# Ledger of designs, part 91: peptides against a protein of PDB entry 3T6J

Target 1, 375 residues: chain A of PDB entry 3T6J
Amino acid sequence: PIVESYIGFIESYRDPFGSRGEFEGFVAVVNKAMSAKFERLVASAEQLLKELPWPPTFEKDKFLTPDFTSLDVLTFAGSGIPAGINIPNYDDLRQTEGFKNVSLGNVLAVAYATQREKLTFLEEDDKDLYILWKGPSFDVQVGLHELLGHGSGKLFVQDEKGAFNFDQETVINPETGEQIQSWYRSGETWDSKFSTIASSYEECRAESVGLYLCLHPQVLEIFGFEGADAEDVIYVNWLNMVRAGLLALEFYTPEAFNWRQAHMQARFVILRVLLEAGEGLVTITPTTGSDGRPDARVRLDRSKIRSVGKPALERFLRRLQVLKSTGDVAGGRALYEGYATVTDAPPECFLTLRDTVLLRKESRKLIVQPNTRLE
Target 2, 372 residues: chain A of PDB entry 3T6J as posed
Amino acid sequence: PIVESYIGFIESYRDPFGSRGEFEGFVAVVNKAMSAKFERLVASAEQLLKELPWPPTFEKDKFLTPDFTSLDVLTFAGSGIPAGINIPNYDDLRQTEGFKNVSLGNVLAVAYREKLTFLEEDDKDLYILWKGPSFDVQVGLHALLGHGSGKLFVQDEKGAFNFDQETVINPETGEQIQSWYRSGETWDSKFSTIASSYEECRAESVGLYLCLHPQVLEIFGFEGADAEDVIYVNWLNMVRAGLLALEFYTPEAFNWRQAHMQARFVILRVLLEAGEGLVTITPTTGSDGRPDARVRLDRSKIRSVGKPALERFLRRLQVLKSTGDVAGGRALYEGYATVTDAPPECFLTLRDTVLLRKESRKLIVQPNTRLE

## One batch from the design tools (peptide; aimed at target 1 G84)

Design b2_p28_7_s3 (made by RFdiffusion4, then SolubleMPNN; from b2_p28_7, 11 letters changed)
Fold by OpenDDE base, seed 2:
Structure b2_p28_7_s3 (fold): chain B 375 residues (1-375), chain A 28 residues (1-28)
Amino acid sequence: as target 1 above (375 residues)
Amino acid sequence: AFGVAGEVYPTDEESLELNKKLLEEYLK
């Protein structure tokens, strides 16, 4: 088998300021069969980047072909095991040197083993479909999230010599219609500027890229889905994200007005965006469970994904990118924190829903890691 | 990074069995 490993201060999710990496490492084995799908995605990456909802001037100047491998983790040392990784976590290096993507296949596989009777917050009619396509939809979302999410976008920079990496006279901000008014100065980074929202904001951008691009037929073809199967994968991917947004409330601490998990905060933000779109796209309904206690149901109207969901997500995703590219912390914080705010205001009553989510939460999830030896 | 949270995971016993299977495949 082909063995891969990494070690160091890599992920900064445990840093409230998003800058300090946790010391972690893994040992994994390459899954050649699954890696083939991601290789096809890499082959189309340059073209797919052009499908993202921002001008080329806000995308990387030079495409650097990344590596993408599916790995089965043998051992992971850290506070949490991700399902996908994009490294390095430095935007400047991603732009100039390139990056590598990894899907931790067996981590995803653990998530595939969903028990129908324990699946919460879905309509009965959606449960079987959800279970069937959860795995494939995850593969699609992870691939897009890492490769085209974290791997996309340009930061506007003025270097120490005063030179810009963009044409100040010709580049126009698509949101304002004006010339670029802000950028990253020498020594400023994404994390240093956006600080407390940097990690979650970036995860939200990456997740949004996944949802947005999974609507493109070419993406589904790469993963081997066509016709009705492709539509089901899309539906389940979006449904999963909406459900995840509700589940995210578990990771919100009302007393501190604080989110405890960057990815879940990101998913809640996306839920809020899609709820704001209205028109019956997403509906969350409080119910009573069979046990007589509070429950809830999430419904996504699949017929409105492209007509209502896509435009809403497009606008939101573009705003995320523009604010990121220009280093507009004030605008970015206002946008993101606005959607990340949790109140008990009607009609959603999110704090009340949170109580329901907590009531229905599963026990702590564990990943059993094997011990290996040579005999 | 992509994190999976809030999902239904297999039991510890099931997870152990899955890992054993993987080991058997890759150690051959």
Scores: peptide ipSAE 0.174, ipTM 0.555, DockQ to the pose 0.071
OpenDDE base, seeds 1, 3, 4, 5: peptide ipSAE 0.133, 0.145, 0.143, 0.110; ipTM 0.514, 0.507, 0.521, 0.511; seeds 1, 4, 5 fail the geometry check

Design b2_p28_7_s4 (made by RFdiffusion4, then SolubleMPNN; from b2_p28_7, 15 letters changed)
Fold by OpenDDE base, seed 3:
Structure b2_p28_7_s4 (fold): chain B 375 residues (1-375), chain A 28 residues (1-28)
Amino acid sequence: as target 1 above (375 residues)
Amino acid sequence: MFGVAGEVYPTDENSKKLAEEMLKEYLA
């Protein structure tokens, strides 16, 4: 077997300022079958990057072919086990030196062992479909999230010599129609500039890339889905995201007006974006459970994903990237924190929904990390 | 990093069984 490992200060999600890495380490075995799917995705990455909703001037100047492997984790030391990893976490290195992607495949497999009767906030008619396609849809989402999410976009930089990595005279901000007004100066990084929102913002961008690109038939074909199956995978992927946005409320602390988990905050933001799109795309309905206590249902109109959801996500994702590229912290913070704000305003009444989410909270799953052997 | 917290089960059946056994022991 091919064994992979890493060790060091990798992820900064536990740092409120997104700067200090948590010490992590893992040992894993390469899943060759799933890795082959990701290799096909990598082979298509250069073309798929062009499908992202920003001008080429906001994308990396040179495509650097990354590594992407699916790993079965044997041991992971850290505060949590991710489903996917993109390293290094330095945008400057990603755009100049390249990056590596991994999917922790067996982590995904376990996460989906939720019993049908314990699935919260889904319509009854969606539960079976959700159970069937959650795993496959997640593989798609993770692949896109890591490779084309974290692996996409350019930071506009002025180096220590005053040289720009973009043409100031010709590059136009697609949101404003004006020349680029801001950039990263020497010594400034994504994390240093965007600080408290950097991690969650980037996760939101990556998740949005996943949702956006999963609509592309070529992506689904790479993962082996065509026809009705492909449409079901798309639907479940989007459904999972909007559900996750509701579940995310568990990780919001109203008293401190803060989020305790970057990915969950990101998912809530996406939910807010899709709710804002309106037209019946997403509906959250408070209900009463069989126990007589508060419950809720999330509905996603499948027929509105492409007509309503995609355009909304396109606009949002473009804004995320443009603000990131230009180092526009004020604009980026205004946008992101705006969607990340949790209030009890109608019609959603998110603070009230949070109480429902907490009421329906399931026990945390334990992760058991056994040894393996070859016979 | 894509964070979906889930139980890590090795893909091989033997490791799955071992994981289940370990979990039972841990919860006992």
Scores: peptide ipSAE 0.045, ipTM 0.475, DockQ to the pose 0.064
OpenDDE base, seeds 1, 2, 4, 5: peptide ipSAE 0.040, 0.036, 0.056, 0.040; ipTM 0.453, 0.308, 0.476, 0.499; seeds 2, 4, 5 fail the geometry check

Design b2_p28_8 (made by RFdiffusion4)
Pose (drawn by RFdiffusion4):
Structure b2_p28_8 (pose): chain A 372 residues (1-112, 116-375), chain P 28 residues (1-28)
Amino acid sequence: as target 2 above (372 residues)
Amino acid sequence: ASTAAELLEVFLQTLDPDAEKEFLPDTF
C-alpha cells in the first residue's frame, strides 16, 4: 500500500505484568527505492529459517512473504517511535497466515565521536563507518527472522494437537515433548515479566547469527573489504549495548526496566561465558580522570567461539519457547540476567561508571496535517 | 484514500496533541 497504517493497544512492554498493551497508532508512506533492498531479503528468506539451530519441525509449518517495507513516518502516536516492528502481536496469526515487517526509513535519517564511550580510538572509526549500514541488517534480521522464526506447540480444545507428537523430540533432553501451550494460553500470559525481554533476546541473537552469513551481506551490498567491518561493528555494538544496559537495571529491586537492554546484557553475559579472551571489560580511566571502561572484542575469535555460544543459546531459547516451558526458560534466563559485583567484571561497580557516562536520548518532533 | 489517510492523521493528532516523542533506537 502507498500508505501504511496501524493502531490499537499493541506493544505489551510497559505492563509490569507484561500482558496489557499500550495504545499507539501510526501513519507512514511506503518508500519504494529502499524497499526493494528488503523485498530481496524476503525472497531468499525461506532457506535461512532452516539454518536455525533447531529442526524444521521445531519451526513454523509453512513460510511466507508477509511483507518488508521502508516507511517514511508521518504520524506516530504514543510514547515512542521504534526503528522497526513485526506485527500484529498475535502469534497464532504469525504462524497461520502471516505477519509484517516494518523498517521506518525517515526515523533513521534522524539518529546518527567523544560520545562513543566504552570503545577504543580504533573501533569508533569502524563504528562511525559501519553503524548506519549495519543497522539495516540487524533490523532486517531482527524483524524477519527474529520473530519470523519459531513455532508454538498448542493444545487445541480436544486432546489433539496442532502438530504430530510421536515424531517430535527435544534435542537438549532426548525425550518426547512433555509441555506446551494449552487453550487460551499465550506468550505473555505465561512468561509474563520475562516474555518481552526473552523474545527480544532471541530475535537479536538470530540477528548476529545470520548477520554472519555471506548472502545477507550480498543483499545489503557487503563483501570483501566490506563483509568484515559491518559484521564486527554489529557484534561490537551488541556487546557494548550489553554494557550500557546496566543503566536500565534497578539493583535495589533486583529488577530490569527494559526488555531490549536486558536482553542485550544477557547476550553480553553469554559471550563473556564463552570466554577464550573473546570479550573483556576493563576498569580504565577516562581522559577527564574520572572512572571509565573499555569493551574489548577480539574479532578473529568471532566464528571459532562466539557463534557456538549463540546457536546453543538460540537452540535452548527456542526449545523452551515451543514447549512453553517457563521453569527452564526463567532458570536459563534470570540466571543470565542476574546482576552482581562478582569479578572479573563487577557489574554492580561498573553500573556506576555506566551511569556517569550515561546518555539521555533525543526528542523527535512530528509534523501535522491541516485540512484545507 | 488520501482523504481517509488525512482524516486518520487529524484523529491521531487530536488524541495526542504532543508533537515531541522519545526516540527509540530499538526494533520491536

Design b2_p28_8_s1 (made by RFdiffusion4, then SolubleMPNN; from b2_p28_8, 18 letters changed)
Fold by OpenDDE base, seed 1:
Structure b2_p28_8_s1 (fold): chain B 375 residues (1-375), chain A 28 residues (1-28)
Amino acid sequence: as target 1 above (375 residues)
Amino acid sequence: ELLEAAKLIVELEKLDPNKEKELDEEVL
């Protein structure tokens, strides 16, 4: 078997300021079969990057072919086990030197392990489809999230000598129609500027890229899905995201007005974006469970994903990227925290829904070190 | 050569929703 490992101060999710990395490490075995699928995605990455909803001037100047490997984790030392990794976590290095991607396949499998009777917040008519396609859809999402999410976009920088990595006279902000008015100065980084929202904001961007690009016909083909199966994978991917946005409320602390998990905050933001799109795309309905306690159902109108959902994500994702590229912390914070705000305002009544989520939450899963065998 | 990994997932008792919990979600 091919063994991979990494160790060091990698992820900053436990730092409230998104700057200090947590010391972590893993030992894993390469899953060759799944790695081959991601390699096909890598082969299409340069073309798929052009499908992202920002001008080429907001994308990397030069495409750098990354590595992408699927791994089965033997051991992971850290506070949390990732489903995917994109490193380094430095945008400047991603732009100039490139990056590596990994998917932790057996970690994803843990996330897939939900019994039908325990699957919360879905309509009964969606449960079987969700169970069937959750795994495949998550593979697609992780691939896009890591490779084309974290792996996309350009930061506008003025170096220590005063030189810009963009043409100030010709590059136009697509949101304002004006020239670029802000950028990163020497020594400024994504994390240093955006601080408390940096991690979650970036995860939201990456997740949004996944949802947006999974609609592209080539993407599902790369993963081996065609026809009705491809459409079902798309539907379940979007359904999973809106469900995750509801589940995310578990990780919000009302008393402190803070989020305890960056990815879940990101998923909630996406839910809010898709709810704002309206037109019956997403509906959350409070219900009463068979036990007489509060419950809820999330419904996604499949027929409106492309007509309503995609345009909403397009606009939102472009705004995320433009604000990130220009280092517009004020604008970025206003946008992101606006969607990340949890209130009990109608019609959603998210704080009330949070109580429902807490009542319905699944038992904690304990991930145990796997056994391996050769065949 | 085929390598198969067998994993064990243990579902613990449902935590008290009113108690603070550690992160139990995947990182992407």
Scores: peptide ipSAE 0.029, ipTM 0.484, DockQ to the pose 0.147
OpenDDE base, seeds 2, 3, 4, 5: peptide ipSAE 0.029, 0.034, 0.038, 0.026; ipTM 0.515, 0.491, 0.562, 0.501; seeds 2, 3, 4 fail the geometry check

Design b2_p28_8_s2 (made by RFdiffusion4, then SolubleMPNN; from b2_p28_8, 19 letters changed)
Fold by OpenDDE base, seed 3:
Structure b2_p28_8_s2 (fold): chain B 375 residues (1-375), chain A 28 residues (1-28)
Amino acid sequence: as target 1 above (375 residues)
Amino acid sequence: DLLEAALLIQELEALFPEREKELDLTVL
């Protein structure tokens, strides 16, 4: 329909256990021009899913063509306004019944309205490029995140009758080289098993899919970027992610050892993965601002995205998926919480950087519902 | 008026400080 709406208990981000949805709702209008780009992405989805770094046995058995629509939000009732949505949030239903994706296009416009002089943690040489391509790169990221992130991967399940949705004798865990040793039993879900890390872990997987697949030329072509523009979009997308990982520290509470925002935790995890990759891919440099107070700069070496970043992200993303598919909560927690841990250990000194992030915190952006008019 | 709407949002946010922290983020 031209007018889209949803209402109900949808997102569980506010539940510490990731189980209870917050009641929310929106009314939006279809942006036909942007929706056409996402339709092209959907048309390529089955092929692009094969580019993900896990065996087909860890992907959905049958590709179910989803809907994907870009929406201009007229009203949103909830505690947070997403940039994109993939529903339903139940992995079992996503596998059997399919899913719907939406991009809240005009919400992104507010996020992009950053004045150059207020843009924190970037080198001066990157600021203009970042401002120019943040919007377009985020459209790419949202599309990939929703469609191929949340829309990808298989859960290994044993049903109530004892039947498996995978061949126990032939399916091999690519990380261990062994047969599958764990799965979801009847009544177990992603959220029920992974609980406190489920939301953030899934967001991290989806964000990682976005970064990984945005490197694919076909993706950039779908969004209308070629040549140098495509490379700039890639660069800014990755730059935005590593910057977001630093900004994420605002949402960490050291005293409680907890994260207050699942997406920001996910972005911090990705930053940690890319920092671990080393080789000068990502550098965070503490500096002194013009005001004489602490500041920082994030540098991403463009030339190392494919050579260093992609392989690191590939390995990480594969591990995320394998652990998710097999219901390996112990392994999943060990991996994810390991990267989500915030300490003041050198060289990064993240707790110290957090103080810098808080010091440089930007004013909250207000999202105001637009008016529509007939022309 | 967008300004009036912005002010109203600020007022509402002030009434619900716990919700304020979550409203700050455009999330996916």
Scores: peptide ipSAE 0.023, ipTM 0.486, DockQ to the pose 0.168
OpenDDE base, seeds 1, 2, 4, 5: peptide ipSAE 0.020, 0.019, 0.025, 0.020; ipTM 0.473, 0.471, 0.475, 0.464; seeds 4, 5 fail the geometry check

Design b2_p28_8_s3 (made by RFdiffusion4, then SolubleMPNN; from b2_p28_8, 16 letters changed)
Fold by OpenDDE base, seed 3:
Structure b2_p28_8_s3 (fold): chain B 375 residues (1-375), chain A 28 residues (1-28)
Amino acid sequence: as target 1 above (375 residues)
Amino acid sequence: DLLEAALLQVKLQELDPNREKELDETVL
């Protein structure tokens, strides 16, 4: 077997300032079959990067072919088990030296084990479809999230010698129509500048890339989906995201006005973006459960994903990238914190919905280390 | 002979819902 491992200070999600990494480590075995799918995705990465909604000037100057491997985790030491990993977590290094992607396949398999009767906040008609396609859709999402999410975009930098990695005279900000007015100076990093929102913001960008690019037929083909199956995978992927945005409220602390989980905050932001798009794309309806207590249903109009959802996500994702590239912390905070704000304002009444989410929360799943054998 | 590693299915246990959900905190 091919064994993969890493150890060290890797993820900074537990640092309120997004700077200090948590010490973690894993040992895993390469899943060759799943890795082959990701290899095909890597082979298409350069082309797919061009489908992202920002100018080439905001993308990496040179495509660096990364590694992408599906791993079956034998042991993981850390506070949280990831579904996927993109390392290093330094954007400058990703840009200049490259990166490696991994999907923790057996972790995903565990996440998919949801009993139908315990599946909250979905319409009955969606439950079976959701259960069927959650796994496959999440494989797609993780692949895109890691490779084309975290692996995309350029930071505009002025080095210690005063040289720019972009042409100040010709590069135009697509949002303003003006020349670039801000950048990262020597010693400034994504994390140092965006600080408290850096992790969640980046996760939101990566998740948005996943949703956006999963609409591309080539992506679904790479993962082996076509026709009706491909459309179902797309639908379930988007449905899972909007559901996750609702579930995210569990990780918001109203009294402190803070989020306790970066990915869930990101998913809530995406939900807000898609709700803002309107036109019946996403609907959250408070209901009464069979137990007589509050419940809710999330509806996603499949027919409006491309017509309403995609354009909304496109605009949002472009803004995320432009603000990231230019190091515009003020603009980035205004955008991201705006969508991350949880109030009880109608029509959504998110604080009230949070009570419903808490009421309906499921037990924490425990992942147990598997046994392996050589055959 | 080429040896191939086979993994057994990951076992799941449900814990107290009041505890932080590990899977919901899945890092990407």
Scores: peptide ipSAE 0.028, ipTM 0.457, DockQ to the pose 0.205
OpenDDE base, seeds 1, 2, 4, 5: peptide ipSAE 0.014, 0.020, 0.023, 0.019; ipTM 0.414, 0.470, 0.475, 0.473; seed 1 fails the geometry check

Design b2_p28_8_s4 (made by RFdiffusion4, then SolubleMPNN; from b2_p28_8, 17 letters changed)
Fold by OpenDDE base, seed 4:
Structure b2_p28_8_s4 (fold): chain B 375 residues (1-375), chain A 28 residues (1-28)
Amino acid sequence: as target 1 above (375 residues)
Amino acid sequence: ELEEAKKLIVELQKLDPNREKELDETVL
């Protein structure tokens, strides 16, 4: 088998300031069959990057073909096992030297294994579809999230010699219509500059890229979905995200006004964006469960994903990228924290919904690492 | 096998009462 491994201070999710890496390591085996799908995605990456909702001036100057492999994890040492990885975790290096993507296939398999009777917050009519397509849709989402999410966008930088990696006279901020007024100075990084919101903000951007680009027919074709199946994968991917946004409330601590999980915060933000879009795209309805206790249902109108959801996500995603590229911490924080705020204001009453989410929470899944042997 | 795995999970959870305080969602 082809063995991959890494070890070191890699991910900063456990650092409140997003700067200090947690010591992590894994040993994994390459899944060749699943890797082939990601290789096809890589082959289309340069074209798909052009579909992202920002000007080419905010994208990497030169496409650097990354590696993308699906891995079956044998051993993982860390506080949490990821579903996917994009490394290195330095945007400047990603845009100048390249990056590698991995999907942890057997981790994904654990994540999407859900029993119907335990599936919360979905309409009954959606449950079977959700169970059927959660895995495949998650594969699509992870692939896009890593390769075209984390792997996309440019940071505007002034180096130690005072040189810019962009033309100050010609590059226009699409949100303001003005020239670029801020950038990263020498020694400044995404994490150092955006600090407490950096990890979650970046995850939100990557998740948004996944939702946005999964609407592209070519993406679904790469993963082997066509016709009605492709539409179902899209629907379930979006449905999973809005459901995850509700589930995210478990990871909010009202007393501290903080989030304990970067990805879940990101998913809540996306939920807020899609709720703001209105027009019946997303509806969260408090209900009463069969046990007589509070429950809720998330409904996503399939027919409004492209007409309402996509434009809303496009605008939001563009803003995320522009603020990231320009190092506009004030604007980025205002935008992101605005959507990440959890209140009990009507109509959503998110704090009340949080109580429902906590009431309906499932027991934590334990990921057990396998033993293996040579034949 | 599934039932055995479920039992094992329950036992492991007993061994680590703080497990639920860890990140419950897979990182991407």
Scores: peptide ipSAE 0.029, ipTM 0.456, DockQ to the pose 0.149
OpenDDE base, seeds 1, 2, 3, 5: peptide ipSAE 0.024, 0.020, 0.027, 0.019; ipTM 0.444, 0.444, 0.452, 0.409; seeds 1, 3, 5 fail the geometry check

## One batch from the design tools (peptide; aimed at target 1 A83 E207)

Design b2_p29_1 (made by RFdiffusion4)
Pose (drawn by RFdiffusion4):
Structure b2_p29_1 (pose): chain A 372 residues (1-112, 116-375), chain P 29 residues (1-29)
Amino acid sequence: as target 2 above (372 residues)
Amino acid sequence: SAFEELLAELGLALTDEVSAVSEFVDTAA
C-alpha cells in the first residue's frame, strides 16, 4: 500500500505484568527505492530459517512473504517511535497466515565522537562508519527472522494437537515433549514479566547469528573490505549496549526497567561466559579523571567462540518457547539477567560509571496535517 | 509525488506546525 497504517493497544512492554498493551497508532507512506533492498531479503528469507539451531519441526509450519517495507513516518502517536516492528502481536496469526515487517526510513535519518563512551579511539572510527549501514541489517534480521522464526506448541480444545507428538523431540533432553501452550494460553499470559525481554533477546541473538552470513551482507551490499567492519561494529555495538543496559536496571528492586536493554545485557553476559578473552570490561579512567570503562571485543575470535555460545543460546531459548516451559525459561534467563558485584566485572560497581556517562535520549518532533 | 496529488484531491496540506513530540525507541542494537 502507498500508505501504511495501524493502531490499537498493541505493544505490551509497559505493563508491569506484561499482558496489557499500550495504545498507539501510526500513519506513514511507503518508500519504494529503499524497500526493494528489503524485499530482496524477503525473497531469500525462506532458506535461512533452516539455518537456525533447532530442527524444522521446531519451526513454523510453512513460510511467507508477509511483508518488509521502508516507511517515512507521518504520524506516530503514543509514547515512542520504534525503528522497526513486527506485527500484529498475535502469535497464532504469525504462524497461520503471516505477519509484517516494518523498517521506518525517516526515523533513522534523524538518529545518527566523544559521546561514544566505553569504546576505544579505534572502534569508534569503525563505529561511525558502519553503525548506520549495519543498523539496517540488524533491524531486518531482528524483525524478519527475530520473531519470524519459532513455533508454538498449543493444545487445541480436544486432546489433539497443532502438531505430531510422537515425531517431535527435545535436543537438550532427548525425551518427547511433555509441555506446551494449552487453550487460551499465550506468550505474555505465561512468561509475563520476562516474555517481552526474553523474546527480544532471542530476536537480537538471531540478528547477530545470521548477521554472520555472507548472503545477507551481499543483500545489503557488504563484502570483502566491507563484510568485515559491519559485522564487527554490529557485535561490538551489541556488547556495548549490554554494558549501557545497567542504567535501566534497578538493583534495589532487583528489577529490570526494559526488555531490550535487559536482553542486551543477557547476551553480553552469555558472550562473557564464552570466555576465551573474547570480551572484556576494564575499570579504566576517563580523560576527565573520573571513572570510566572500555569494552574490549576480540574480533578474530567471533566465529571460533562467540557463534557457538549464540546457537546454543538460541537453541535453548527456542526449545523452551515451543514447549512453553516457564520454569526452564526463567531459570535460564533470570540467572543470566542477574546483576551482582562479583568480579572480574563487578556490574554493581560498573553501573555507577554507566550512570555517570549516562545519556538522555533526544526528542522527535512531528508534523501535522491541516484540512483545507 | 503520487501522495502529494492524493492530498491535493482531498484538500489536505502538510504544515511545519508541531502536532506532537515523542522519543526514539531503539528496537535493535

Design b2_p29_1_s1 (made by RFdiffusion4, then SolubleMPNN; from b2_p29_1, 12 letters changed)
Fold by OpenDDE base, seed 1:
Structure b2_p29_1_s1 (fold): chain B 375 residues (1-375), chain A 29 residues (1-29)
Amino acid sequence: as target 1 above (375 residues)
Amino acid sequence: SEFEELLKKLGLTITDEVASVTTFLQTAS
């Protein structure tokens, strides 16, 4: 089989400042079937980038076509095994040499092996559909997240010689209607400027791209879903995200007012965005479990995904990108931390919900050895 | 936990459907 590996200081999620990478490494084998789907996505990437809710001036001048490969992990060294990886993570290298996206397929398989009776916070009517399509929908989400999420958007930069990578006279900020007022100076990076929110903010942007673009018929077609199946994949993808936003509360520490996991914080932010959209799109209902203890149900109205959800996500995602492109840390922090704030304010009462989440937390699975089979 | 740290040291990972399955990346430029 084709063997892939990587090693080095790759991910910075454990660094509060998002700058220092944790040493990681893996050895994996290529999943050719899934890789082929991702390659089709790559082939459509330039066109799909145009569907993102920001002007072309805020998009990369040239999309560097990456390799996209799905892998079955044989061994992984690090604090956690990701579902997807984009390497290298260094901006300068991404700009000049390109990048490679990796999906860790067997990790996903293990993680998503959930028994129906243990599936928390979903309506009974959604559980079977969720179980059926969670895997496929996540493949779609991962592909979009990595390729078109992390692979999209332009940073406005002034180099050491004073030259700009954008036309200051003609480029307009779509949020303000004005010329670009801020940018990255020479030596400034995304991580250095946005610091404590950089990782989570970027993950939120990438997740949002996934949700937004999965609504595009071409995307679902690339992954082999059509008709009712495509709609179910979309629904489950969005449902998974809003559920994840609730589950994310486990990773919030009220006493420290901080998040312990960047992706979970991102998912909570998205939940907040979609809740804010209102109109019955997302509903979280506290309930009482069969044990007489607190429980909750998340409902997503599939009929309102396009009419209510998409516009809300569009606006939010555009704001994320504009603030990122312009290096507007103050604006970005205000926006992101605003949605990332966890209080017990009605109607959601998130701190109370957190108690429910913790109460309903299932036993964690242990990955002791890889589960890979040649067929 | 101490147990989790030990597992990490041994190259083992505790997972759940949400927390352990993440897509990793920072900043696209």
Scores: peptide ipSAE 0.020, ipTM 0.391, DockQ to the pose 0.043; fails the geometry check
OpenDDE base, seeds 2, 3, 4, 5: peptide ipSAE 0.007, 0.014, 0.016, 0.000; ipTM 0.370, 0.427, 0.365, 0.358; seeds 2, 3, 4, 5 fail the geometry check

